# Ledger of designs, part 7: peptides against a protein of PDB entry 2V3S

Target 1, 95 residues: chain A of PDB entry 2V3S
Amino acid sequence: PISLVLRLRNSKKELNDIRFEFTPGRDTAEGVSQELISAGLVDGRDLVIVAANLQKIVEEPQSNRSVTFKLASGVEGSDIPDDGKLIGFAQLSIS

## One batch from the design tools (peptide; made by RFdiffusion4, then SolubleMPNN)

Design b1_p9_3_s4 (from b1_p9_3, 4 letters changed)
Fold by OpenDDE base, seed 3:
Structure b1_p9_3_s4 (fold): chain B 95 residues (1-95), chain A 9 residues (1-9)
Amino acid sequence: as target 1 above (95 residues)
Amino acid sequence: SRVFEVLPA
């Protein structure tokens, strides 16, 4: 399996690393993204963008070591989005 | 179900 880390801020704006495995041929990007939402770790509004970037990293994990992407849930937040601080952004990387 | 390990960054 592929060992992944999803780095994003929780509801208290604290940055956390969420570690999980992805098995090609058994798991799907959309399915795992839905599991992240069901676990309360990702906002439901971010299903599309998380799934798209998870697909990108797992299809070529040796080439796509890290991807950073803008969250739909962060656009209307009180803080201005910032990819460097992962405010309104999340990052997926190979462990 | 799937295991998600949450760690402070």
Scores: peptide ipSAE 0.825, ipTM 0.960, DockQ to the pose 0.946
Fold by OpenDDE base, seed 4:
Structure b1_p9_3_s4 (fold): chain B 95 residues (1-95), chain A 9 residues (1-9)
Amino acid sequence: as target 1 above (95 residues)
Amino acid sequence: SRVFEVLPA
């Protein structure tokens, strides 16, 4: 399995690392993304972008060690999106 | 259910 870390700010704007495993051939990017949402760890509006980037990292984990992407849920927020601070952005990386 | 470990970054 692939050990992943999703770095994402919670509702208190605190940055957390969410660690989980992904097994190619058994898991799907969309399925795991839905599980993240069901766990309350990802906003439902971010299903598409999380799934897309999860797919990207798991398809070539040796090459795609980290991906940072803009959240749909962050666009409407009061804070200006900032990929460096992961405001309105999240990051997936290989653990 | 899948295990998600949440840790302060």
Scores: peptide ipSAE 0.825, ipTM 0.960, DockQ to the pose 0.956
Fold by OpenDDE base, seed 2:
Structure b1_p9_3_s4 (fold): chain B 95 residues (1-95), chain A 9 residues (1-9)
Amino acid sequence: as target 1 above (95 residues)
Amino acid sequence: SRVFEVLPA
């Protein structure tokens, strides 16, 4: 399995690392993204963008060691998006 | 269910 880390801010604006595994051929990017949402770790509005970037990193984990992407949930928030501070952005990386 | 380990960054 592929060991992944999803770094993003929670509802308290605290930055956390979410560690999980992904097994190619058994798991799907959309399925795991839905599980993240069901666990309350990802906003439901971010299903599409999380799934897209999860797919990108697991299809070539040796080449795509890290991906940072804008969250749909962060665009209309009160805080101005900032990829450096991961405000309105999340980061997926290979553990 | 899938295991998600949440740690402060």
Scores: peptide ipSAE 0.825, ipTM 0.960, DockQ to the pose 0.954
Fold by OpenDDE base, seed 5:
Structure b1_p9_3_s4 (fold): chain B 95 residues (1-95), chain A 9 residues (1-9)
Amino acid sequence: as target 1 above (95 residues)
Amino acid sequence: SRVFEVLPA
């Protein structure tokens, strides 16, 4: 399996690393993204963007070691989005 | 269910 880390700020704006595995041929990007949402770790509004970037990283994990992407849930937040600080952004990486 | 390990970054 592919060992992944989703770095994302929680509801208290604290940055956390969410570690999980992805097994090609068994898991799907959308399925795992839905599981992240069901676990309360990802906002439901971010299903599409998380799934798209998860697909990107798992399709070529040797080339796509890290992807940072804008969250739909963070667009209209009070804080200005910042990819460097992962405000309104999340990062998926190969551990 | 899938295992998610949450750690402070």
Scores: peptide ipSAE 0.825, ipTM 0.960, DockQ to the pose 0.954

Design b1_p9_4_s1 (from b1_p9_4, 5 letters changed)
Fold by OpenDDE base, seed 1:
Structure b1_p9_4_s1 (fold): chain B 95 residues (1-95), chain A 9 residues (1-9)
Amino acid sequence: as target 1 above (95 residues)
Amino acid sequence: GPRKFIVVP
């Protein structure tokens, strides 16, 4: 399996690393993204963008070691999005 | 079973 880390700010705006595994041929990017949402770790509005980037990283994990992407949930938030601070952004990486 | 997610502060 592929060991992944999703770096994402929680509801308290604290940056956490969420570690999980992805097994190609058994898991799907959308399925795992839905599980992240069900676990309360990802906002439901971010299903599409998380799934898209999860798919990207698991397609070619040796080349795509890290991807940073804008969250839909962060666009209309009170804080200005900032990819460097992961405000309104999340990061997926191979652990 | 449920997928394991490990949250690291």
Scores: peptide ipSAE 0.782, ipTM 0.947, DockQ to the pose 0.946
Fold by OpenDDE base, seed 3:
Structure b1_p9_4_s1 (fold): chain B 95 residues (1-95), chain A 9 residues (1-9)
Amino acid sequence: as target 1 above (95 residues)
Amino acid sequence: GPRKFIVVP
């Protein structure tokens, strides 16, 4: 399996790393994204963008070592989005 | 079973 880290801020705006595995041929990007939402780790509004970027990293993990993407849930937040600080952004990377 | 997610502060 592919060992992944999803780095994003929780409801207290604290930056956490979420470690999980992805098995090609058994898992799907959308399915795992839905599991992240069900676990309360990702906002439901971010299903599409998380799934798209998870698909990108798992289809070529040797080439796509890290992807950073804008969250739909962060657009209307009180803080201005910032990819460097992962405010309104999340990052997926190969462990 | 449920997928394992490990949250690291």
Scores: peptide ipSAE 0.783, ipTM 0.948, DockQ to the pose 0.950
Fold by OpenDDE base, seed 2:
Structure b1_p9_4_s1 (fold): chain B 95 residues (1-95), chain A 9 residues (1-9)
Amino acid sequence: as target 1 above (95 residues)
Amino acid sequence: GPRKFIVVP
């Protein structure tokens, strides 16, 4: 399996690392993204963007060691999005 | 079972 880390700010704006595994051929990017949402770790509005970037990193994990992407949930928030501070952005990386 | 997610502060 592929060991992944999703770096993301929680509802208290605290930056956390979420560690999980992905098994190609058994797991799907959309399925795991839905599980993240069901666990309360990802906003439901971010299903599409998380799934797209999860797919990108797992299809070529040796080449795509890290991907940073804008969250749909962060666009309309009070805080101005900032990829450097991961405000309105999340980062997926290979552990 | 449910997928394991480890949250590290």
Scores: peptide ipSAE 0.783, ipTM 0.948, DockQ to the pose 0.937
Fold by OpenDDE base, seed 4:
Structure b1_p9_4_s1 (fold): chain B 95 residues (1-95), chain A 9 residues (1-9)
Amino acid sequence: as target 1 above (95 residues)
Amino acid sequence: GPRKFIVVP
């Protein structure tokens, strides 16, 4: 399995690392993204973008060591999105 | 079963 870290700010704007495994051929990017949402770790509005980037990283984990992407949930927030600070952005990386 | 997610502050 692929060991992944999703770095994402919680509702308190605190940056956390969410560690989980992904097994190619058994898991799907959309399925795991839905599980993240069900666990309350990802906003439901971010299903599409999380799934897309999860797919990207798991399809070539040796090449795509890290991907940073803009959250749909962050666009309408009070804070200005900033990929460097992961405000309105999240990051997936290989553990 | 449920997937394990480990949250690290």
Scores: peptide ipSAE 0.782, ipTM 0.948, DockQ to the pose 0.945

Design b1_p9_4_s2 (from b1_p9_4, 3 letters changed)
Fold by OpenDDE base, seed 2:
Structure b1_p9_4_s2 (fold): chain B 95 residues (1-95), chain A 9 residues (1-9)
Amino acid sequence: as target 1 above (95 residues)
Amino acid sequence: GPRKFVVEP
């Protein structure tokens, strides 16, 4: 399995690393993204963007070691998005 | 079972 880290801010605006595994051929990017949402770790509005970037990193983990992407939930938030501080952005990386 | 997610501050 591929060991991944999803770095993003929780509801208290605290930056957390979420570690999980992805098994190609058994797991799907959309399925795991839905599990993240069900666990309360990702906003439901971010299903599409998380799934797209999860797919990108797992299809070529050696080439795509890290991806940073804009969250849909962050655009409508009160805080100004900032990719450097991961405000309104999240980062997926290979562990 | 449910997928394991380890959350680290």
Scores: peptide ipSAE 0.791, ipTM 0.949, DockQ to the pose 0.940
Fold by OpenDDE base, seed 5:
Structure b1_p9_4_s2 (fold): chain B 95 residues (1-95), chain A 9 residues (1-9)
Amino acid sequence: as target 1 above (95 residues)
Amino acid sequence: GPRKFVVEP
């Protein structure tokens, strides 16, 4: 399996690393993204963008070691989005 | 069962 880390700020705006595995041929990007949402770790509004970027990283894990993407849930938040600080952004990376 | 997610601060 592919060992992944989703770096994402929690409801307290604290940056957390969420570690999980992805098994090609058994898991799907959308399925795992839905599981992240069901676990309360990802906002439901971010299903599309998380699934798209998860697909990107798992299709070519040797080349796509890290992807950073803008969250739909962060666009209209009180804080200005910042990809460097992962405010309104999340990052998926290969462990 | 449910997928394992490990959250690290």
Scores: peptide ipSAE 0.791, ipTM 0.949, DockQ to the pose 0.941
Fold by OpenDDE base, seed 3:
Structure b1_p9_4_s2 (fold): chain B 95 residues (1-95), chain A 9 residues (1-9)
Amino acid sequence: as target 1 above (95 residues)
Amino acid sequence: GPRKFVVEP
């Protein structure tokens, strides 16, 4: 399996690393993204963008070691989005 | 079963 880390700020705006595994041929990007949402770790509004970027990293994990993407949930927040600080952004990377 | 997610600070 592929060992992944999702770096994302929680409801208290604290940056956390969420570690999980992805098995190609058994797991799907959308399925795992839905599991992240069900676990309360990702906002439901971010299903599409998380799934798209998860697919990108797992299809070529040796080439795509890290991807940073803008969250739909972050646009409506009080804080100005910032990819460097991962405000309104999240990052997926290979462990 | 449920997928394991490990949250680290």
Scores: peptide ipSAE 0.791, ipTM 0.949, DockQ to the pose 0.952
Fold by OpenDDE base, seed 4:
Structure b1_p9_4_s2 (fold): chain B 95 residues (1-95), chain A 9 residues (1-9)
Amino acid sequence: as target 1 above (95 residues)
Amino acid sequence: GPRKFVVEP
């Protein structure tokens, strides 16, 4: 399996690393993204973007070591999105 | 079963 880290700010705006595994051929990007949402770790509005980027990283994990992407849930927040600070952005990386 | 997610600060 692929060991992944999703770096994402929680509801307190604290940056957390969420570690999980992805098994190609058994897991799907959308399925795991839905599980993240069900676990309360990802906003439901971010299903599409998380799934897309999860797919990107797992399809070629040797080449795509890290991806940073804009969250739909962050666009309408009070804070200005900032990819460097992961405000309104999340990051997926290979562990 | 449920997937394991480990949250680290």
Scores: peptide ipSAE 0.790, ipTM 0.949, DockQ to the pose 0.947

Design b1_p9_4_s3 (from b1_p9_4, 5 letters changed)
Fold by OpenDDE base, seed 1:
Structure b1_p9_4_s3 (fold): chain B 95 residues (1-95), chain A 9 residues (1-9)
Amino acid sequence: as target 1 above (95 residues)
Amino acid sequence: SARVFEVVP
């Protein structure tokens, strides 16, 4: 399996690393993204963007070691989006 | 079974 880390700010705006495994051929990017949402770790509005970037990293994990992407949930939030601080952004990376 | 998500602060 592929060991992944999703770096994302929680509801208290604290940056956490969410570690999980992805098994190609058994798991799907869409399915795992839905599981992240069900676990309360990802906002439901971010299903599409998380799934798209999860798919990108798992299809070529050796080339796409890290991807940073803008969250739909962060666009109209109270804080100005900032990819460097991961405000309104999240990051997926290979462990 | 439920997938394991380990949250590390």
Scores: peptide ipSAE 0.776, ipTM 0.940, DockQ to the pose 0.947
Fold by OpenDDE base, seed 2:
Structure b1_p9_4_s3 (fold): chain B 95 residues (1-95), chain A 9 residues (1-9)
Amino acid sequence: as target 1 above (95 residues)
Amino acid sequence: SARVFEVVP
């Protein structure tokens, strides 16, 4: 399996690393993204963008070691999005 | 079973 880290700010704006495994051929990007949402770790509005970037990293994990992407949930929030601080952005990386 | 997500602060 592929060991992944999703770096994301929680509801208290604290930056956390979420570690999980992805098994190609058994898991799907959309399925795992839905599990992240069900676990309360990802906002439901971010299903599409998380799934798209999860797919990107697992299809070529050796070349796509890290991807940073804008969250739909962060666009209309009170805080100004900032990819450097991961405000309104999340990062997926190979562990 | 549910997937394991380890949250590291």
Scores: peptide ipSAE 0.775, ipTM 0.940, DockQ to the pose 0.938
Fold by OpenDDE base, seed 3:
Order: C-alpha cells, then structure tokens, then sequence
Structure b1_p9_4_s3 (fold): chain B 95 residues (1-95), chain A 9 residues (1-9)
C-alpha cells in the first residue's frame, strides 16, 4: 500500500498530519475522500478537490511526491487563503 | 472495517 499524509488545519486552526494507507486496485480516491469526511477530518464541501488531488498523487506516487490544493471550505473563511501557511489549503504527500 | 486515520499534532 501507499503511505500518505494529509496535512491541513483543524477547526481550531491547528496544523495536523493525517496518516493513512491507500491500496491501488482496492481503494478509490473518491471512496477514501468520503471516509475522511465521515471521520470528521475533511469538510464535506471539499470532496471534489480532495478526491481529484488524491487521484493525482496515487496515479504516480514516485513522480507526484507532494500536491497542495485550495479548499472550497476556506474561500469564505475569516482568514485570507495562503498556500505557504496552509490557510484555506491542504497538502497531500507520500510518507 | 473502518479505515485507520492517525492524527498527529
């Protein structure tokens, strides 16, 4: 399996690493993204963007070591989005 | 079974 880390801020704006495994041929990007939402770790509004970027990284994990993407849930937040600080952004990377 | 997500602060 592929060992992944999803780095994003929680409801207290604290940056956390979420570690999980992805098995090609058994798991799907959309399925795992839905599991992240069901676990309360990702906002439901971010299903599409998380699934798209998870698909990108698991397609070629040796080439796509890290992807950073804008969250739909972060657009209307109190803080201005910033990819460097992961405000309104999240990052997926290979462990 | 439920997937394991390890949250690391």
Amino acid sequence: as target 1 above (95 residues)
Amino acid sequence: SARVFEVVP
Scores: peptide ipSAE 0.775, ipTM 0.940, DockQ to the pose 0.932
Fold by OpenDDE base, seed 4:
Structure b1_p9_4_s3 (fold): chain B 95 residues (1-95), chain A 9 residues (1-9)
Amino acid sequence: as target 1 above (95 residues)
Amino acid sequence: SARVFEVVP
């Protein structure tokens, strides 16, 4: 399995690392993304972008060690999106 | 079964 970390700010704007495993051939990017949403860890509006980037990192984990992406849920927020601060952005990385 | 998500502050 691939050990992943999703770095994402919670509702209190605190940056947390969410660690989980992904098993190619058994798991799907969309499925795991849905599980993240069901767990209350990802906003439902971010299903598409999380799934897309999860797919990207798991399809080539040796090359794609980290991906940072803009959240749909962050666009409408009060804070200006900032990939460096992960405001309105999240980061997936290989643990 | 539920997937394990470990949240680390």
Scores: peptide ipSAE 0.776, ipTM 0.940, DockQ to the pose 0.942

Design b1_p9_4_s4 (from b1_p9_4, 5 letters changed)
Fold by OpenDDE base, seed 3:
Structure b1_p9_4_s4 (fold): chain B 95 residues (1-95), chain A 9 residues (1-9)
Amino acid sequence: as target 1 above (95 residues)
Amino acid sequence: SARQFTVIP
C-alpha cells in the first residue's frame, strides 16, 4: 500500500498530519475521501477537490511526492487563504 | 472494516 499524509488545519485552526494507507486496485480516491469526511477530518464541501488531488498523487506516487490544493471550505472563512501557511489549503504527500 | 486514520498534532 501507499503511505500518505494529509496535512490540514482542524476546527481549532491547528495544523495536523493525518496518516493513512491507500491500496491501488482496492481503494478509490473518491471512496477514501468520503471516509475522511465521515471520520470528521475533512469538510464535506471539499469532497471534489480532495478526491481529485488524492487521485493525482496515487496514480504516480514516485513523481507526485506532494500536492497542495485550495479548499472550498476555506474560501468564505474569516482568514485569507494562504498556501504557505495552509490556511484554506491542504497538502497531500507520500510518507 | 473502518480505515485507520492516525492524527499527529
Scores: peptide ipSAE 0.781, ipTM 0.942, DockQ to the pose 0.933
Fold by OpenDDE base, seed 1:
Order: structure tokens, then C-alpha cells, then sequence
Structure b1_p9_4_s4 (fold): chain B 95 residues (1-95), chain A 9 residues (1-9)
């Protein structure tokens, strides 16, 4: 399996690393993204963008060691999105 | 079974 880390700010705006595994051929990017949402770790509005980037990283994990992407949930938030601070952004990486 | 997500602060 592929060991992944999703770096994402929680509801308290604290940056956390969420570790999980992805097994190609058994798991799907959309399925795992839905599980993240069900676990309360990802906003439901971010299903599409998380799934897209999860798919990207698991397709070629040796080349795509890290991907940073803008969250839909962060676009209309009070804070200005900032990819460097992961405000309104999240990061997936191979652990 | 439920997938394990480990949250590291």
C-alpha cells in the first residue's frame, strides 16, 4: 500500500498531519476521499478537489511526491488563502 | 472495516 499524509488545518485552524494508506486496485481516490469526509477530517465541499489530487498522487507516487491544492471550503472563508501557510489549501504527500 | 486515519498534531 501507499502511505500518505494529508496536511490540513482542522476546525481550530491548527495544522495536522493525517496519515492513511491507499491500496491501488482496491481503493479509489473518490472512495477514500469520501471516507475522509465521513471521518470529519475533510469538508464535504472538498470532495472533488481532494479526490482529484489523491488520484494524481497515487497514479504516479514516485514522481508526485507532494501536491498542494486549493480547497473549495477555503475560498469564501474569512482568511485569505495562502498555499505556503496551508490556509485554504491542503497538501498530500507520500510519507 | 473502517479505514484508519491517524491524526498527528
Amino acid sequence: as target 1 above (95 residues)
Amino acid sequence: SARQFTVIP
Scores: peptide ipSAE 0.782, ipTM 0.942, DockQ to the pose 0.949
Fold by OpenDDE base, seed 4:
Structure b1_p9_4_s4 (fold): chain B 95 residues (1-95), chain A 9 residues (1-9)
Amino acid sequence: as target 1 above (95 residues)
Amino acid sequence: SARQFTVIP
C-alpha cells in the first residue's frame, strides 16, 4: 500500500497531517475521498478536487511525491487563499 | 470496515 499524508487545516485553521494508506487495485481515489469526507476530515465540497489529486499522486507515487491543490471550500472563506500557507489549499504527499 | 485515518497535530 501507498502511505499518504493529507496536510489540511481544520475548522480551527490549525494545520494537521492526516495519514492513511491507499492500495492500488483495491481502493479508488473517489472512494477514499468519500471516506475522508465521511470521517469529517474533508469538506464535502472538496470531493472532486481531492479525488483528482489523490488519483494523480497514486498513479505515479514515485514521480508525484507531493501535490498541492486549491480547495473549493476555501474559495468562499474569509481568508485569502495561499498555497504556501495552505490556506484554502491542501497538500497530498507520500509519507 | 472503516479506514484508519491518523490525525497528527
Scores: peptide ipSAE 0.782, ipTM 0.942, DockQ to the pose 0.942
Fold by OpenDDE base, seed 2:
Structure b1_p9_4_s4 (fold): chain B 95 residues (1-95), chain A 9 residues (1-9)
Amino acid sequence: as target 1 above (95 residues)
Amino acid sequence: SARQFTVIP
């Protein structure tokens, strides 16, 4: 399995690392993204963007060691999105 | 079973 880390801010705006595994051929990017949402770790509005970037990193994990992407949930928030501070952005990386 | 997610503050 592929060991992944999803770095993003929680509802208290605290930066957390979420570790999980992905098994190609058994798991799907959309399925695991839905599990993240069900666990309360990802906003439901971010299903599409998380799934797209999860797919990108797991299809070529040796080449795509890290991907940073804008969250749909962060666009309309009070804080101005900032990829450097991961405000309105999340990062997926290979552990 | 549910997938394990480990949250590290």
Scores: peptide ipSAE 0.781, ipTM 0.942, DockQ to the pose 0.924

Design b1_p9_5_s2 (from b1_p9_5, 3 letters changed)
Fold by OpenDDE base, seed 4:
Structure b1_p9_5_s2 (fold): chain B 95 residues (1-95), chain A 9 residues (1-9)
Amino acid sequence: as target 1 above (95 residues)
Amino acid sequence: MRKFIVEPA
């Protein structure tokens, strides 16, 4: 399986790493993204963008070592989105 | 249930 890290700020704006595995041929990007949401780790509004970027990283994990993407849930927040600080952004990477 | 390990970054 592919070992991944999703770096994302929680509801208290604290940056956390969420580690999990992805098994190609058994898991799907959308399915795992839904599991992240069900676990309360990802906002439901971010299903599409998380799934898209998860797909990107798992399709070529040797080349796509890290992807950073804007969250739908962060666009209308009080804080100005910032990819460098991962405010309104999340990052997926190969562990 | 899938295992997710959460830790401070």
Scores: peptide ipSAE 0.831, ipTM 0.965, DockQ to the pose 0.956
Fold by OpenDDE base, seed 1:
Structure b1_p9_5_s2 (fold): chain B 95 residues (1-95), chain A 9 residues (1-9)
Amino acid sequence: as target 1 above (95 residues)
Amino acid sequence: MRKFIVEPA
């Protein structure tokens, strides 16, 4: 399986790493994204963008070692989005 | 149930 890390700020704005595995041919990007949401780790509004970027990293993990993307949940938040600080952004990377 | 390990970054 592919070992992944989703770096993302929680509701207290604390940056955390969420580690999980993805097995190609068994798992789907959308399915795992839904599991992240069900676990309360990802905002439901971010299903599409998380799934898209998870798909990107697992389809070519050797080339796409890290992807940073804008969260839908961060657009209307109180803080100004910043990809460097991962405010309104999240990052997926190969462990 | 999928295992998710959460830790401070």
Scores: peptide ipSAE 0.831, ipTM 0.965, DockQ to the pose 0.959
Fold by OpenDDE base, seed 5:
Structure b1_p9_5_s2 (fold): chain B 95 residues (1-95), chain A 9 residues (1-9)
Amino acid sequence: as target 1 above (95 residues)
Amino acid sequence: MRKFIVEPA
């Protein structure tokens, strides 16, 4: 399996790493993204973008070691999105 | 269900 880390801020704006495994051929990007949402770790509005980037990284994990992407849930907030600080952004990386 | 390990970054 592929060991992944999803780095993003929680509801308290604290930056956390979420570690999980992805098994190609058994797991799907959308399925795992839904599990993240069900676990309360990802906002439901971010299903599409998380799934898209998860798919990207698991397709070529050796080439795509890290991907940073803008969250839909971060756009309407009071905080200005910032990819460097991962405000309104999340990062997926190979562990 | 899938195991997720949450840690402070």
Scores: peptide ipSAE 0.832, ipTM 0.965, DockQ to the pose 0.958
Fold by OpenDDE base, seed 3:
Structure b1_p9_5_s2 (fold): chain B 95 residues (1-95), chain A 9 residues (1-9)
Amino acid sequence: as target 1 above (95 residues)
Amino acid sequence: MRKFIVEPA
Protein backbone atom coordinates (compact mmCIF):
# COMPACT_ATOMS: atom_id res chain seq x y z
CA PRO B 1 0.00 0.00 0.00
CA ILE B 2 0.90 3.67 -0.45
CA SER B 3 1.49 5.61 2.79
CA LEU B 4 0.03 9.12 2.54
CA VAL B 5 -0.14 12.27 4.65
CA LEU B 6 -2.92 14.84 4.33
CA ARG B 7 -1.83 18.11 5.96
CA LEU B 8 -4.59 20.62 6.67
CA ARG B 9 -5.97 22.88 9.39
CA ASN B 10 -8.76 21.70 11.68
CA SER B 11 -11.73 23.77 12.89
CA LYS B 12 -9.46 25.40 15.47
CA LYS B 13 -7.09 26.45 12.66
CA GLU B 14 -4.43 24.05 13.99
CA LEU B 15 -2.26 22.37 11.37
CA ASN B 16 -2.37 18.56 11.55
CA ASP B 17 -1.04 15.61 9.59
CA ILE B 18 -3.51 12.84 8.80
CA ARG B 19 -1.75 9.57 7.97
CA PHE B 20 -3.47 6.78 6.05
CA GLU B 21 -2.84 4.04 3.51
CA PHE B 22 -4.10 3.66 -0.04
CA THR B 23 -4.10 0.29 -1.82
CA PRO B 24 -4.13 0.56 -5.62
CA GLY B 25 -6.63 -1.78 -7.25
CA ARG B 26 -8.75 -1.97 -4.11
CA ASP B 27 -9.24 1.65 -3.04
CA THR B 28 -10.55 4.53 -5.15
CA ALA B 29 -9.70 8.21 -4.75
CA GLU B 30 -13.35 9.18 -4.37
CA GLY B 31 -14.03 6.34 -1.93
CA VAL B 32 -11.16 7.28 0.39
CA SER B 33 -12.10 10.97 0.13
CA GLN B 34 -15.62 10.09 1.26
CA GLU B 35 -14.14 8.18 4.21
CA LEU B 36 -12.15 11.28 5.21
CA ILE B 37 -15.38 13.29 5.15
CA SER B 38 -17.29 10.65 7.11
CA ALA B 39 -14.53 10.70 9.75
CA GLY B 40 -15.01 14.47 10.13
CA LEU B 41 -11.50 15.19 8.88
CA VAL B 42 -12.43 16.87 5.58
CA ASP B 43 -15.29 19.27 4.80
CA GLY B 44 -17.96 17.75 2.56
CA ARG B 45 -17.65 20.68 0.15
CA ASP B 46 -14.09 19.57 -0.59
CA LEU B 47 -14.95 16.08 -1.90
CA VAL B 48 -14.24 16.91 -5.55
CA ILE B 49 -10.91 18.68 -5.06
CA VAL B 50 -9.57 16.14 -2.53
CA ALA B 51 -10.53 13.21 -4.75
CA ALA B 52 -8.94 14.81 -7.82
CA ASN B 53 -5.64 15.43 -6.05
CA LEU B 54 -5.63 12.05 -4.31
CA GLN B 55 -6.05 10.44 -7.73
CA LYS B 56 -3.15 12.51 -9.07
CA ILE B 57 -0.74 11.47 -6.34
CA VAL B 58 -1.61 7.75 -6.29
CA GLU B 59 -1.42 7.28 -10.07
CA GLU B 60 2.26 8.37 -10.09
CA PRO B 61 3.49 8.36 -6.46
CA GLN B 62 7.18 8.43 -7.38
CA SER B 63 6.74 11.50 -9.61
CA ASN B 64 4.05 13.31 -7.62
CA ARG B 65 5.59 13.28 -4.14
CA SER B 66 3.51 16.26 -2.98
CA VAL B 67 0.46 18.19 -4.22
CA THR B 68 -1.01 21.38 -2.72
CA PHE B 69 -4.53 22.45 -3.65
CA LYS B 70 -7.15 25.08 -2.86
CA LEU B 71 -10.13 24.05 -0.74
CA ALA B 72 -13.67 25.05 -1.69
CA SER B 73 -14.42 25.40 2.03
CA GLY B 74 -11.66 27.98 2.42
CA VAL B 75 -12.99 30.49 -0.11
CA GLU B 76 -15.86 31.66 2.10
CA GLY B 77 -13.75 31.92 5.25
CA SER B 78 -12.63 35.09 6.97
CA ASP B 79 -8.94 34.42 6.36
CA ILE B 80 -7.31 35.14 3.01
CA PRO B 81 -6.20 31.88 1.35
CA ASP B 82 -2.45 31.25 1.49
CA ASP B 83 -0.81 28.13 0.04
CA GLY B 84 2.42 28.69 1.97
CA LYS B 85 0.65 28.70 5.32
CA LEU B 86 -1.99 26.19 4.18
CA ILE B 87 -4.82 28.60 4.89
CA GLY B 88 -7.68 27.59 2.63
CA PHE B 89 -5.30 25.00 1.14
CA ALA B 90 -4.39 21.40 1.90
CA GLN B 91 -1.39 19.26 1.01
CA LEU B 92 -1.16 15.56 0.13
CA SER B 93 2.24 13.89 0.21
CA ILE B 94 3.94 10.50 0.20
CA SER B 95 5.27 9.66 3.67
CA MET A 1 -13.31 1.22 9.02
CA ARG A 2 -10.18 2.81 7.56
CA LYS A 3 -7.55 3.85 10.09
CA PHE A 4 -6.62 7.54 10.17
CA ILE A 5 -3.81 8.73 12.44
CA VAL A 6 -4.04 12.42 13.33
CA GLU A 7 -1.00 14.19 14.76
CA PRO A 8 0.21 17.80 15.12
CA ALA A 9 2.23 18.97 12.12
Scores: peptide ipSAE 0.831, ipTM 0.965, DockQ to the pose 0.960

Design b1_p9_5_s3 (from b1_p9_5, 4 letters changed)
Fold by OpenDDE base, seed 3:
Structure b1_p9_5_s3 (fold): chain B 95 residues (1-95), chain A 9 residues (1-9)
Amino acid sequence: as target 1 above (95 residues)
Amino acid sequence: MKKFIVEPA
């Protein structure tokens, strides 16, 4: 399995790492993204962007060690999006 | 269900 970390700010704007494994052939990017949402760890509005980037990183984990992407939920927030501070952005990386 | 481990960054 592929060991992944999703770095994302919670509802209190605290930065957390969410660790999980992805098994190609058993897991799907959309399925895992839906589970993240069901667990309350990802905003439902971010299903598409999380799934797309999860698919990207698991396709070539040795080449794509890290991906940072803009959240749909972040656009509607009060804070100005910032990829460096992961405000309105999230990051997926290989553990 | 998949297991997720949450920890402070």
Scores: peptide ipSAE 0.824, ipTM 0.965, DockQ to the pose 0.944
Fold by OpenDDE base, seed 2:
Structure b1_p9_5_s3 (fold): chain B 95 residues (1-95), chain A 9 residues (1-9)
Amino acid sequence: as target 1 above (95 residues)
Amino acid sequence: MKKFIVEPA
């Protein structure tokens, strides 16, 4: 399996790492993204962008070691998005 | 359900 880390801020604006494994052929980017949402770890509005980037990293894990992407939930937030501080952005990387 | 481990970054 592929060991992944999703780094993003929680509802208290605290930066956390979410570690999980992805098994190609068994897991799907869409399915895992839905589970992240169900666990309360990802905003439901971010399903599409999380799934897209998860798919990108798992299809070529050696080439795509890390991807940083803009969250849909961050665009409408009170804080100005900032990829350096991961405000309105999340980072997915190979552990 | 998949296991997720949450840690402070």
Scores: peptide ipSAE 0.824, ipTM 0.965, DockQ to the pose 0.943
Fold by OpenDDE base, seed 4:
Structure b1_p9_5_s3 (fold): chain B 95 residues (1-95), chain A 9 residues (1-9)
Amino acid sequence: as target 1 above (95 residues)
Amino acid sequence: MKKFIVEPA
């Protein structure tokens, strides 16, 4: 399996790492993304973007070591999105 | 259900 880390800020704006494994052929990007949402770890509005980037990293994990992407949930927030600070952005990486 | 481990970054 592929060991991944999803780094993003929680509702208190605290940056956290969410570690999980992805098994190609058994897991799907959308399925895992839905589980992240069900667990309260990802905003439901971010299903599409999380799934897309999860797919990107797992399809070529040795090449796509890290991907940073803009969250739909962060667009309407009071804070200005910032990919460097992961404000309104999340990052998936190979652990 | 997958196991997710959450920790401060």
Scores: peptide ipSAE 0.825, ipTM 0.965, DockQ to the pose 0.938
Fold by OpenDDE base, seed 1:
Structure b1_p9_5_s3 (fold): chain B 95 residues (1-95), chain A 9 residues (1-9)
Amino acid sequence: as target 1 above (95 residues)
Amino acid sequence: MKKFIVEPA
């Protein structure tokens, strides 16, 4: 399995790491993304972007060690999106 | 259901 870390800010704007494993052939990017949403860890509006980037990283984990992407939920927020501070952005990386 | 471990970054 692929050990992954999803780094993003929670509702209190606190940066957290969410660790999980992805098993190719058993898991799907969309399925895992939906579980993240169901667990309250990802905003439902971010299903598409999370799934897309999860798919990207698991396709070539050796080459794609980290991907940072803009959250749909962050676009309309009060804070200015910033990929460096992970404001309105999340990061997936290989553990 | 997958296990997610949440920890402060």
Scores: peptide ipSAE 0.824, ipTM 0.965, DockQ to the pose 0.939

